# Peptides against a protein of PDB entry 1BH9, part 10

Target 1, 89 residues: chain A of PDB entry 1BH9
Amino acid sequence: FSEEQLNRYEMYRRSAFPKAAIKRLIQSITGTSVSQNVVIAMSGISKVFVGEVVEEALDVCEKWGEMPPLQPKHMREAVRRLKSKGQIP

## One batch from the design tools (peptide; aimed at target 1 L70)

Design b1_p26_1_s2 (made by RFdiffusion4, then SolubleMPNN; from b1_p26_1, 12 letters changed)
Fold by OpenDDE base, seed 2:
Parts: sequence; C-alpha cells; structure tokens
Structure b1_p26_1_s2 (fold): chain B 89 residues (1-89), chain A 26 residues (1-26)
Amino acid sequence: as target 1 above (89 residues)
Amino acid sequence: SKLEEAKQRLFEVALERLLEEARRLA
C-alpha cells in the first residue's frame, strides 16, 4: 500500500461505532440483552472487520487506477474479494 | 453465525459513514 493508503487506513481504524448502536444491533440479532463485555468484544471485532474492508477497498481503488474518495463500487468489490479469500463468509 | 450476521449488518450501516469519512479525508 502507498503511504496515503496506509494513513487513511489508520484513520479508519481509529473510527468506532457507538457502543449503544452495537448493543442495539446485537440485541436485535440475539433477541436478548447482552453484557457490557459482549458489547466491548463485538465493538473490537467490528472495528477490525471494518478496517479490513476499508483496506481492501483502498487496494481495489488503487488497482483500478482510480483515486479516492472511495465509492460504493470499491466497497462492494472489496467484500467480494474478501469473500473469495475466505475472510468473509 | 450470529457473529458473521452482525458483521454484515454493521457493514451495511457503516458503509455510508465510511464513504463520508473517505470524502472527508480526500
């Protein structure tokens, strides 16, 4: 990755979903309340996941000879590639 | 799995924010 891509990736890694939002999402899936520790764990996992997708999307953008900002097509292609690699089910 | 489902849902929700962040950084 270029320095620009790495820098941007790091910025994305610093982002985080609101705790309340993650809690609500988990609860919507499980149908029951979850502990703070579960929310914390899921927050971390989600952060890593999003970071991986963004990193892949930046790579896609570069390989396509395009420049930021990222577009939905980059994100979609990133997901497809990660699925092909077995990183996403 | 529920975990993977959660990841996918988070991605869907986060897409707009990520694009916004990308635009902000451009």
Scores: peptide ipSAE 0.049, ipTM 0.522, DockQ to the pose 0.409
OpenDDE base, seeds 1, 3, 4, 5: peptide ipSAE 0.045, 0.045, 0.020, 0.028; ipTM 0.519, 0.515, 0.424, 0.520

Design b1_p26_1_s3 (made by RFdiffusion4, then SolubleMPNN; from b1_p26_1, 13 letters changed)
Fold by OpenDDE base, seed 5:
Structure b1_p26_1_s3 (fold): chain B 89 residues (1-89), chain A 26 residues (1-26)
Amino acid sequence: as target 1 above (89 residues)
Amino acid sequence: SKLEEALQKLFEEAYKRLLEEAERLS
């Protein structure tokens, strides 16, 4: 990646959900409180997911002969590809 | 499982946020 691409990648990855938001989300699903370790783990998983989507989107963008910034169509295609590859449940 | 549901919802939320960001950047 170029510096610009890397910066965008990090921007998306760093925009991961606040711990409080993740905790609330998990609690809303499980119906019980969760430890901070679980929140940390989920935060990490979320960041990995974001990174994979961004990386795939950048690859899509490049393969389509286009240049950043990423557009919704790149993100949508990235998700579709990752799903087809079994990278996203 | 509940964990899978949580992950799925997190993925969905992340996806939405990324799309929104992409839209802002486009």
Scores: peptide ipSAE 0.039, ipTM 0.498, DockQ to the pose 0.839
OpenDDE base, seeds 1, 2, 3, 4: peptide ipSAE 0.039, 0.032, 0.039, 0.028; ipTM 0.492, 0.485, 0.488, 0.503

Design b1_p26_1_s4 (made by RFdiffusion4, then SolubleMPNN; from b1_p26_1, 11 letters changed)
Fold by OpenDDE base, seed 5:
Formats: structure tokens, C-alpha cells, sequence
Structure b1_p26_1_s4 (fold): chain B 89 residues (1-89), chain A 26 residues (1-26)
């Protein structure tokens, strides 16, 4: 598959979840402060999520007999499948 | 739960970014 696209996804996974932003998002929903450990855990889980979606999307693309780069339809199907498998909420 | 909602929000944000990235190549 497209090495460039995968590299971009990897860079995104590494930088898309800064602790401060995650903390603010969680607190805006929970209505209370959250610990650093919770933020770290949520960051880690989110990064795993990105990896799982991309991995599943690559599998979808291959199973559909298509070639890279990944398209939105692959991502959409990946999430649907992961939800169906109970791997993501 | 609220924490579950927060996690879903993070996933939704990440998902939207992944979609945008993929759309840029269309």
C-alpha cells in the first residue's frame, strides 16, 4: 500500500492527541477534572484506535480487491466492522 | 457513562481526521 499515506497516518497518530486538548475534551463532557493518568490512558487508547481503524481499512481495501490509497469508504467500512466486532464503542 | 462519552468523542474526532486525510487523495 501507499507508504506515504501510511506514514502520514502514523504521524497523525503520534501528534493528534496532545494531553492538554484531551484533558479539556474529557472535562467538558464529564463536568469534572481528570487525572493525568486518565489523560494518558485516553491518549493511548485513542492512538490504538487510529491504528486499528487504518489496519482494518487496509484489510477492507484488500478484501474488496482494491488498491491503495485508502479512501473514505474503506475508513467508514472499517469502523462499522470494528463496532460490529465489539472492538470499539 | 460520561467517560465512555468522552472516549467516543475522541474516536469521532480521530475518525473525522482520518476521513479528511483519505478525502485529500480523491
Amino acid sequence: as target 1 above (89 residues)
Amino acid sequence: SKMEEALKALFEKAYEELLREAEELE
Scores: peptide ipSAE 0.588, ipTM 0.895, DockQ to the pose 0.728
OpenDDE base, seeds 1, 2, 3, 4: peptide ipSAE 0.578, 0.517, 0.576, 0.522; ipTM 0.892, 0.877, 0.892, 0.884

Design b1_p26_2 (made by RFdiffusion4)
Pose (drawn by RFdiffusion4):
Structure b1_p26_2 (pose): chain A 89 residues (1-89), chain P 26 residues (1-26)
Amino acid sequence: as target 1 above (89 residues)
Amino acid sequence: SLLSPEAAEVLTELTTEFIEEKAREL
């Protein structure tokens, strides 16, 4: 395999949102503070959401006869399709 | 990179909105 497949996997494996921002964002909506578990769970769910959007946008870029990197028009278009499929809020 | 700088900004906004909607469900 290529150095890139390996490096793409490593990034996938360890990419994660900083807990501090996830927590401040959540607690700045509930007013109350929140638990370690809520932040981790929210981070896990948001990583899957990011995954669905980039996976879907990569498909649009592919079908529009274009190549990566993903452009803004791909992200928004992907969002519209995911909403139609009703798979993302 | 897989994402352009401009596409990463759109993704960040969408992710923030997603987390905020989930937080309101708590």
Fold by OpenDDE base, seed 3:
Structure b1_p26_2 (fold): chain B 89 residues (1-89), chain A 26 residues (1-26)
Amino acid sequence: as target 1 above (89 residues)
Amino acid sequence: SLLSPEAAEVLTELTTEFIEEKAREL
């Protein structure tokens, strides 16, 4: 993959889940306010998750003999494989 | 593009589900 494609992906990964959105999501689940440190930690873990899913999806796409860009089926298969390997953060 | 628009949408969904699962563990 080109440097440009990787750069766009990195931008997506960084901007997809802003702290404010993560905070609101967590609070909607817990029913109470959460600390800034928890939000920071969750943001970091989420970025790792995204990176691992995309990496696995690229491998899936290749193993299936298919060509980019990645499609929903690659993403879903990637998560299934990561769960099977016990590699979900 | 590395991800199709549809793949990006699914990735967002999967990440949301991931965060929700982790949040339930807090």
Scores: peptide ipSAE 0.705, ipTM 0.946, DockQ to the pose 0.787
OpenDDE base, seeds 1, 2, 4, 5: peptide ipSAE 0.697, 0.704, 0.702, 0.699; ipTM 0.945, 0.946, 0.945, 0.944

Design b1_p26_2_s1 (made by RFdiffusion4, then SolubleMPNN; from b1_p26_2, 12 letters changed)
Fold by OpenDDE base, seed 2:
Formats: structure tokens, C-alpha cells, sequence
Structure b1_p26_2_s1 (fold): chain B 89 residues (1-89), chain A 26 residues (1-26)
């Protein structure tokens, strides 16, 4: 699909990404306070992850001969494919 | 939008799991 659609979504996600939630999530795993730098880094990595997943999901949607909006099945398949490609953990 | 509300929820869950996995490495 168009890079414009992906770009619009990426801009949206960048603006709406909740750092506070990320901090709490990390701290729930580590059991201790997390520095702002770690949160910032994790936020950035997560944004990249989102971009890759959405892009892959669009490819999945297209390959299946379907049209947006993306559905849960596209998202799940995207992650599976990205993991298979070794692009995400 | 590009994603249905349901797809957005799935994405949020995927992001959470992604962060959890990485956080375990800290």
C-alpha cells in the first residue's frame, strides 16, 4: 500500500505513544525504578516496532487481496512473518 | 482509519509484549 498511509499512522503513533505507561511497564518487569533515558530508548524502539508491524500488515493485507482498514488478522500475521524473518524478537 | 479499533487493540497488546520481552533483558 501507499507510504503515505504508513507515514500518517507513524506520525499519529509518535504523538500518542505514552511514555508513562512504558515506564510503568518496564518497572513492573525490572522491579526497580527506570531512568528516563531507558524509557526514551524503549519508546523509540517501540515506535520502530510499530512502524515495521504496520508496514508488514499492509503487505499482508495486499497479498491476501484485501483492503484497509487493517484487521486483527493482518496484525497477527504481520508479527508472525516479521519474527520468521528475524526482524523482530 | 488505517486500523480498525480491534486491530489497534491488538497492536497495543503486541507492543506491550514486545516491551516486556526487551525489559527482561535490562
Amino acid sequence: as target 1 above (89 residues)
Amino acid sequence: GLLTPEAQKVLDELVEEFIKQLAKQL
Scores: peptide ipSAE 0.654, ipTM 0.935, DockQ to the pose 0.864
OpenDDE base, seeds 1, 3, 4, 5: peptide ipSAE 0.644, 0.650, 0.650, 0.649; ipTM 0.934, 0.934, 0.934, 0.934

Design b1_p26_2_s2 (made by RFdiffusion4, then SolubleMPNN; from b1_p26_2 with A8Q T12D T16R E21Q)
Fold by OpenDDE base, seed 3:
Structure b1_p26_2_s2 (fold): chain B 89 residues (1-89), chain A 26 residues (1-26)
Amino acid sequence: as target 1 above (89 residues)
Amino acid sequence: SLLSPEAQEVLDELTREFIEQKAREL
């Protein structure tokens, strides 16, 4: 797998984090209104999270000797590994 | 595509859970 593939995916995912949806989600948890800066920050760290998960999933797929596209099993294994490494909550 | 449609759905779910966890820390 290449860094270019990951970069192209990340560009796509940048448009997949609508601020309105994130705001609603946060407010549903906190029970109160949240600032624009909180939404922006949450959007940013979420994009980092996605990038890390996908990168790890690509590693999993490769280590298992499998080929793209990534499947649910790769994603779930990636998260498990990242949590084990302390890279994600 | 880098991710299958099913993998994308799982990723979306994981992302939602991540945001919910972070939101509880606010």
Scores: peptide ipSAE 0.712, ipTM 0.946, DockQ to the pose 0.862
OpenDDE base, seeds 1, 2, 4, 5: peptide ipSAE 0.707, 0.711, 0.710, 0.710; ipTM 0.946, 0.946, 0.946, 0.946

Design b1_p26_2_s3 (made by RFdiffusion4, then SolubleMPNN; from b1_p26_2, 7 letters changed)
Fold by OpenDDE base, seed 3:
Structure b1_p26_2_s3 (fold): chain B 89 residues (1-89), chain A 26 residues (1-26)
Amino acid sequence: as target 1 above (89 residues)
Amino acid sequence: GLLSPEAQEVLDELTREFIEQLARQL
């Protein structure tokens, strides 16, 4: 799979990380208000996470000899592999 | 797209869990 495909997807998914939603999510966990910098950082980290998962999922799909689009099984396998590599928590 | 609608939903869930894990460290 090409980096171009991944890049196009990442641009599309950038809109999936609105600051307001992330802020609400964090505050629901911490029970207190969070700074703008924390929200910005979390947004950026989340985008990196998504990119890494999708890239790994594409690798999984290819290695399994399957064709796009990616399916849930590819996503779950990707996360499992990334965790085993220590690349994500 | 690159992901099926179902895969997108799973990714959203995984992302949420990821953020939750990091938030608990704040």
Scores: peptide ipSAE 0.702, ipTM 0.945, DockQ to the pose 0.830
OpenDDE base, seeds 1, 2, 4, 5: peptide ipSAE 0.698, 0.701, 0.700, 0.699; ipTM 0.944, 0.945, 0.944, 0.945

Design b1_p26_2_s4 (made by RFdiffusion4, then SolubleMPNN; from b1_p26_2, 9 letters changed)
Fold by OpenDDE base, seed 2:
Structure b1_p26_2_s4 (fold): chain B 89 residues (1-89), chain A 26 residues (1-26)
Amino acid sequence: as target 1 above (89 residues)
Amino acid sequence: SLLTPEAQKVLEELTEEFIRELAKQL
């Protein structure tokens, strides 16, 4: 897999998570207003998460002897493995 | 595309779950 392809996708994917949506999601959970700084922090953390999941999913795809494009099963397995490693909560 | 449309949807769902889990700790 191309590192350039991964980087381009990560750039695209990171731009696809609007802070407004994150704010609404957090507020729906906390039941109160959320500061801009919390939204910014969560946005940054989620961007890192997405990048790590996609990278792990590519590894899963390769280890399973399969080829892109990545499928739902690769994404789910990636998250499972990252959680198992303690890399993500 | 690196992800199928279905994989993209799943990634979004997993991301929301991730944020939800962290937000519960706030």
Scores: peptide ipSAE 0.714, ipTM 0.948, DockQ to the pose 0.836
OpenDDE base, seeds 1, 3, 4, 5: peptide ipSAE 0.706, 0.713, 0.711, 0.714; ipTM 0.947, 0.948, 0.948, 0.948

## One batch from the design tools (peptide; aimed at target 1 A16 F17 L25 I26)

Design b1_p27_1 (made by RFdiffusion4)
Pose (drawn by RFdiffusion4):
Structure b1_p27_1 (pose): chain A 89 residues (1-89), chain P 27 residues (1-27)
Amino acid sequence: as target 1 above (89 residues)
Amino acid sequence: SSEKLEEALLKLQETLLETEFAHLEPE
C-alpha cells in the first residue's frame, strides 16, 4: 500500500476535536457545566457527522465530474441531500 | 437537560459546517 493510504488512515484513526472547545460550546448552552463523558460522546457523534458530510460531498464532487479537494459548493450540496434522505438533522 | 444537549449538538454541527471542519485535528 501507499504512504498515502497509511497516512490517510492514521489521520482518520486519530483525528478528533479538542475537548476544551466541545465542552465550552456545550456548557455555554446548558448554563450548567457538563461531564467528561458527555464531551467525549458529543465528539464521537460529531466525528461521525463530519464523516457523513465529507463522504457525501465526495460523492457530489465525483458525480459533477470534478476532483478533490472538496469545494464549498460540494459541502452545501451534500448537506441538502443528507437532509432529503433525512439522515442528518 | 436532554433538549438542551440536543440543541447544543445541533449548534456544534452548524459551527463545524461554517468552519469547513477546521476544528478537527490530529491528536
Fold by OpenDDE base, seed 1:
Structure b1_p27_1 (fold): chain B 89 residues (1-89), chain A 27 residues (1-27)
Amino acid sequence: as target 1 above (89 residues)
Amino acid sequence: SSEKLEEALLKLQETLLETEFAHLEPE
């Protein structure tokens, strides 16, 4: 990685979804309050998930001969491919 | 509760792909 690439990677690695928003979203689905540990776990899993989708989407973008930024079509194709590979449900 | 958690995870992931969080790009 170049310094710029490493910096962008570090920014992504340090980023996190808003804790309060994640908590509210989970509670809207489960219909009950969730613990801090559940929010932390769900946030971590979601971060990994998005990372895997983005990685696949970048590959799709490249293989289609296109340049960033990623578009919804790249993300949709990435999800389709990951499902096909059995990496996500 | 474990089933609800799994459901929440799947729905959360679907939601993230359709919201502002879908634009996270590491490089």
Scores: peptide ipSAE 0.118, ipTM 0.625, DockQ to the pose 0.391
OpenDDE base, seeds 2, 3, 4, 5: peptide ipSAE 0.026, 0.114, 0.147, 0.074; ipTM 0.499, 0.618, 0.650, 0.568; seed 4 fails the geometry check

Design b1_p27_1_s1 (made by RFdiffusion4, then SolubleMPNN; from b1_p27_1, 14 letters changed)
Fold by OpenDDE base, seed 4:
Structure b1_p27_1_s1 (fold): chain B 89 residues (1-89), chain A 27 residues (1-27)
Amino acid sequence: as target 1 above (89 residues)
Amino acid sequence: MEEKLKKALEELFKLLLEREFSMLVEE
């Protein structure tokens, strides 16, 4: 791993979605209140998902001959690629 | 651009939640 990769990992490791925000988002979709465990689970899944998307997006950025910071186009392409790989539904 | 990225992420989160939540509740 490069120093840059390690730095990104550390930032990722330290980051977390606020529980309240996740809870609100879930409830906005389901229309019902959700338990703490659901919030925790979704928070974890979301973090992993974002990590995977960002990693793929960085690869996209590089393959397109571009440099960070990531842009929405990189994120969108990353998602498409991850879907094609079956890594996300 | 940061705000657009934020919005894009939010859309992705919504999609993720729509696909995953039902499975979590059923557990």
Scores: peptide ipSAE 0.029, ipTM 0.526, DockQ to the pose 0.067
OpenDDE base, seeds 1, 2, 3, 5: peptide ipSAE 0.022, 0.022, 0.029, 0.027; ipTM 0.470, 0.478, 0.520, 0.502

Design b1_p27_1_s2 (made by RFdiffusion4, then SolubleMPNN; from b1_p27_1, 13 letters changed)
Fold by OpenDDE base, seed 4:
Structure b1_p27_1_s2 (fold): chain B 89 residues (1-89), chain A 27 residues (1-27)
Amino acid sequence: as target 1 above (89 residues)
Amino acid sequence: MKELLEKALEALFEKLLEENFSSLVPE
């Protein structure tokens, strides 16, 4: 890995969704309280999901011959591509 | 590594679903 790659990874690694927000979101969906472990798991999965979408969006951006920052169109296309690949529902 | 982490978390989530969300399954 390059230093830049490691730096990006480190920033990503240190990032996290607020537990309280995730908890409230899950509970709004399930209609019941959820455990701390569920919140942790969902937070992690969500983080990975966002990472995958961003990675795909960056690829889209590059393939379109454009430069960051990412725009909504890149994110939408990323999601579309990931869905077509069966990588996300 | 990201994929591995995702799979690990998904496995954990599935386990947690079984343990914590069983009550959400209708009779």
Scores: peptide ipSAE 0.053, ipTM 0.572, DockQ to the pose 0.036
OpenDDE base, seeds 1, 2, 3, 5: peptide ipSAE 0.026, 0.023, 0.024, 0.028; ipTM 0.502, 0.494, 0.488, 0.506

Design b1_p27_1_s3 (made by RFdiffusion4, then SolubleMPNN; from b1_p27_1, 12 letters changed)
Fold by OpenDDE base, seed 5:
Structure b1_p27_1_s3 (fold): chain B 89 residues (1-89), chain A 27 residues (1-27)
Amino acid sequence: as target 1 above (89 residues)
Amino acid sequence: MEKKLKEALEKLFELLLESEFSLLVEE
């Protein structure tokens, strides 16, 4: 890995969604309260998922010949591409 | 994309933007 990739990984590793926000989000979807363990599990899953989307978005940004920071258009295109690859339903 | 998943994804994006997620910037 390049130094840049390592730095990005480190930033990714250290990042996390706020627990309360994840709990609220899950509950908004399920319509019921969720346990702490569910929040922890979903936090991890969400982090991995978002990481994959961001990585795809960075690739989109590069392929479009643009520079960071990422913009909503990169994220939207990333989602479309991941969907076409069957990685997002 | 499933409706609920789409909504969740949008909310996650909002959270990322609000938190100025470091992954969005290459330095």
Scores: peptide ipSAE 0.035, ipTM 0.545, DockQ to the pose 0.206
OpenDDE base, seeds 1, 2, 3, 4: peptide ipSAE 0.030, 0.033, 0.023, 0.041; ipTM 0.535, 0.534, 0.531, 0.553; seed 4 fails the geometry check

Design b1_p27_1_s4 (made by RFdiffusion4, then SolubleMPNN; from b1_p27_1, 10 letters changed)
Fold by OpenDDE base, seed 2:
Structure b1_p27_1_s4 (fold): chain B 89 residues (1-89), chain A 27 residues (1-27)
Amino acid sequence: as target 1 above (89 residues)
Amino acid sequence: MKEKLEEALKRLFELLLEQEFSLLVPE
């Protein structure tokens, strides 16, 4: 790891989705109330998902010969690639 | 159920971007 990579990892590790936002979002989709444990689980899954997309997007950015920061086009392409690989639904 | 989960994850992803969750994105 470079110092920058390690720093970003620590920031990622410490970051979290707002629980209230996740709860409201899930409930709006499922139509039912969810427990705190469900919110925690979904928060974790979401964090992993975002991490995977960001990693793929960074790869896309590099392969396109571009430099950070990531742009929406990198994120969209990342999602497309991950779907084709079967890594996301 | 899979479709609902996919929708939720996509929306949560958008939430992170909207909140300028730049800690994951190198400058």
Scores: peptide ipSAE 0.050, ipTM 0.557, DockQ to the pose 0.274
OpenDDE base, seeds 1, 3, 4, 5: peptide ipSAE 0.043, 0.047, 0.025, 0.026; ipTM 0.554, 0.544, 0.543, 0.516; seed 1 fails the geometry check

Design b1_p27_2 (made by RFdiffusion4)
Pose (drawn by RFdiffusion4):
Structure b1_p27_2 (pose): chain A 89 residues (1-89), chain P 27 residues (1-27)
Amino acid sequence: as target 1 above (89 residues)
Amino acid sequence: SVATQIAEAMTELALEYAEEYSAEFFS
């Protein structure tokens, strides 16, 4: 395999949101503070959401006869399809 | 209502991260 497949996987494996921002964002909405578990769980769920959007946008870029990197028009279009399939909020 | 606000805020942050993640991933 290529250095890229390996490096692409490593990034996938360890990419994660900083807990500090996830927590401040959530607690700045509940007013109450929140737990370590809530932050982790919210990070896991958000990583999946990011995954679905990029995966869906990559499909649009592919079908529009274009090549990566993903452009803004791809993200927004992907969002519209995901909402139609009702798979993202 | 609080849960919806959290979901919206998290979605906005996730979309912003998706842009950065995809730029780095496809570089």
Fold by OpenDDE base, seed 5:
Structure b1_p27_2 (fold): chain B 89 residues (1-89), chain A 27 residues (1-27)
Amino acid sequence: as target 1 above (89 residues)
Amino acid sequence: SVATQIAEAMTELALEYAEEYSAEFFS
């Protein structure tokens, strides 16, 4: 896939990532209230992370000889590959 | 770790929308 398509896709996904959901997820894990600034910071970091996952998923999709749209199986495989590469803790 | 748990949760959230957004983009 072209760099142009990837960039547009990443921007599209990042813009749709809800701060409210991020806040709830973090609070459910930490067990304490999270400030707006922390949510904003985590949102930015998470959007970059999601972009990396999507990029890897597109590569998985292509290497499997398949075409978009991306499916859960592509995303799960992308995460596994990024973990094996040490890109995800 | 907490960081890993957050990353996993965020990934799961992304999975919920991935197919929908991908379909929209490539339609």
Scores: peptide ipSAE 0.226, ipTM 0.720, DockQ to the pose 0.431
OpenDDE base, seeds 1, 2, 3, 4: peptide ipSAE 0.205, 0.212, 0.205, 0.219; ipTM 0.708, 0.715, 0.700, 0.729

Design b1_p27_2_s1 (made by RFdiffusion4, then SolubleMPNN; from b1_p27_2, 13 letters changed)
Fold by OpenDDE base, seed 5:
Structure b1_p27_2_s1 (fold): chain B 89 residues (1-89), chain A 27 residues (1-27)
Amino acid sequence: as target 1 above (89 residues)
Amino acid sequence: STLQKILEALFELSLKEAEEFSARLFS
């Protein structure tokens, strides 16, 4: 990461995840209304997932001897590795 | 379980977000 990229990355990690989308997603599964606290908690988990995927993809990119920006192949491999590690569903 | 289903769905949503974020990150 450049300094600017690192800043943007950290800013994103500290930003809120789309609450409406999370709420709808959960309610579509539960079939009932969901509390604000649950939405907040799930939003946090989503942010963790985003971070883990991006960080793993960057690692994949580097290990393959390639340079950013990230490509779909990096994301796919990242997901595979994270699932293998049991770090994501 | 319900929780597992939620987590899996959240992950799928997160994947899309990750791709979008990555694009912004390197723009």
Scores: peptide ipSAE 0.561, ipTM 0.900, DockQ to the pose 0.669
OpenDDE base, seeds 1, 2, 3, 4: peptide ipSAE 0.551, 0.552, 0.553, 0.545; ipTM 0.897, 0.896, 0.898, 0.893

Design b1_p27_2_s2 (made by RFdiffusion4, then SolubleMPNN; from b1_p27_2, 14 letters changed)
Fold by OpenDDE base, seed 5:
Structure b1_p27_2_s2 (fold): chain B 89 residues (1-89), chain A 27 residues (1-27)
Amino acid sequence: as target 1 above (89 residues)
Amino acid sequence: DTRKKIMEAMFELSLREAEEFSRRLFS
């Protein structure tokens, strides 16, 4: 990462996950309102997951001897590897 | 079941967010 990229990474990691979208998504499935605490919990879990996918994709890119930016093939391979490791469902 | 549906939906949402995050990192 360049300094700018690292800064953007840190800023995003510290920012709030789209809680409104999560709330709507869960409510569309359950058919009822969902508590703020549930949304917060799901937001936190999802935020960590996002970071893990991107970090794994960066590793894939490097191991394939390729340079950033990340491409869809890196993201797909990252997800596959994380599933194989049992780190994601 | 409901739990599985939520998990799958959240997974898909998170993947889309990961793609957006990646684009932001290298913009």
Scores: peptide ipSAE 0.431, ipTM 0.848, DockQ to the pose 0.741
OpenDDE base, seeds 1, 2, 3, 4: peptide ipSAE 0.431, 0.423, 0.423, 0.430; ipTM 0.848, 0.843, 0.845, 0.847

Design b1_p27_2_s3 (made by RFdiffusion4, then SolubleMPNN; from b1_p27_2, 12 letters changed)
Fold by OpenDDE base, seed 4:
Structure b1_p27_2_s3 (fold): chain B 89 residues (1-89), chain A 27 residues (1-27)
Amino acid sequence: as target 1 above (89 residues)
Amino acid sequence: STLEQILRALFELSLEYAEEFSAKLQS
C-alpha cells in the first residue's frame, strides 16, 4: 500500500461494519443470541480479512504485470493464495 | 468446530465488502 492507501485503510478499519449482518450470521450458526461485544470482535476480524484480501490482490495484480484497477480475477487468486498460506480460513 | 464455521462464514461475508473497499483504496 502507498501511504495514502494505508491512511484510507486505517479510516476504513475504524469505521462501522455491518454489525446486523454479522450478528445474524453468527446466530445462524450457533443457534443462540450473541452479545454486542462478540459482534464487535467478529467485526474486527472481518475487517482484517478484507484488508488481507485486498492487499494480496494488489500484489497479485503487480506480479502479473498488470495495472489497477483490481479485477475479479485478482481477488479470486488472492483468496487462493491466502488459503494456501493458511492466513485465511 | 463452531468457531471454525463462524470464521469461514465471516470470511465469505467479508468478501462481499472487499470490492467496495478495493474501490475506495483505488480512488
Scores: peptide ipSAE 0.430, ipTM 0.827, DockQ to the pose 0.614
OpenDDE base, seeds 1, 2, 3, 5: peptide ipSAE 0.424, 0.424, 0.428, 0.412; ipTM 0.824, 0.822, 0.826, 0.816

Design b1_p27_2_s4 (made by RFdiffusion4, then SolubleMPNN; from b1_p27_2, 14 letters changed)
Fold by OpenDDE base, seed 1:
Structure b1_p27_2_s4 (fold): chain B 89 residues (1-89), chain A 27 residues (1-27)
Amino acid sequence: as target 1 above (89 residues)
Amino acid sequence: SVMEKIMKALFELSLEEAERFSKKLFS
């Protein structure tokens, strides 16, 4: 990351995630209303997932000797690796 | 389990967001 990219990255991680989508997602599975605190917690986890995927994808891109921007192939490989490491479901 | 289902679904949602974010990151 450049300094500017790092700043945007950190700002993004600190920002709110789409709570409505997360709430609907959870409720579609549980079949009942979910508390705000649960949505907030899940939002936090989602942000962690985003960070892990992006960071791993950047590592993949670098290891493959390629240059940004990230491509779907980098994301797919990142997910595979993270699952292998047990860091994501 | 319910939590497992939630986590998997949440990850899928996060993956979509990650792709959108990466585009913004390098724009």
Scores: peptide ipSAE 0.597, ipTM 0.913, DockQ to the pose 0.653
OpenDDE base, seeds 2, 3, 4, 5: peptide ipSAE 0.594, 0.592, 0.588, 0.590; ipTM 0.913, 0.913, 0.911, 0.912

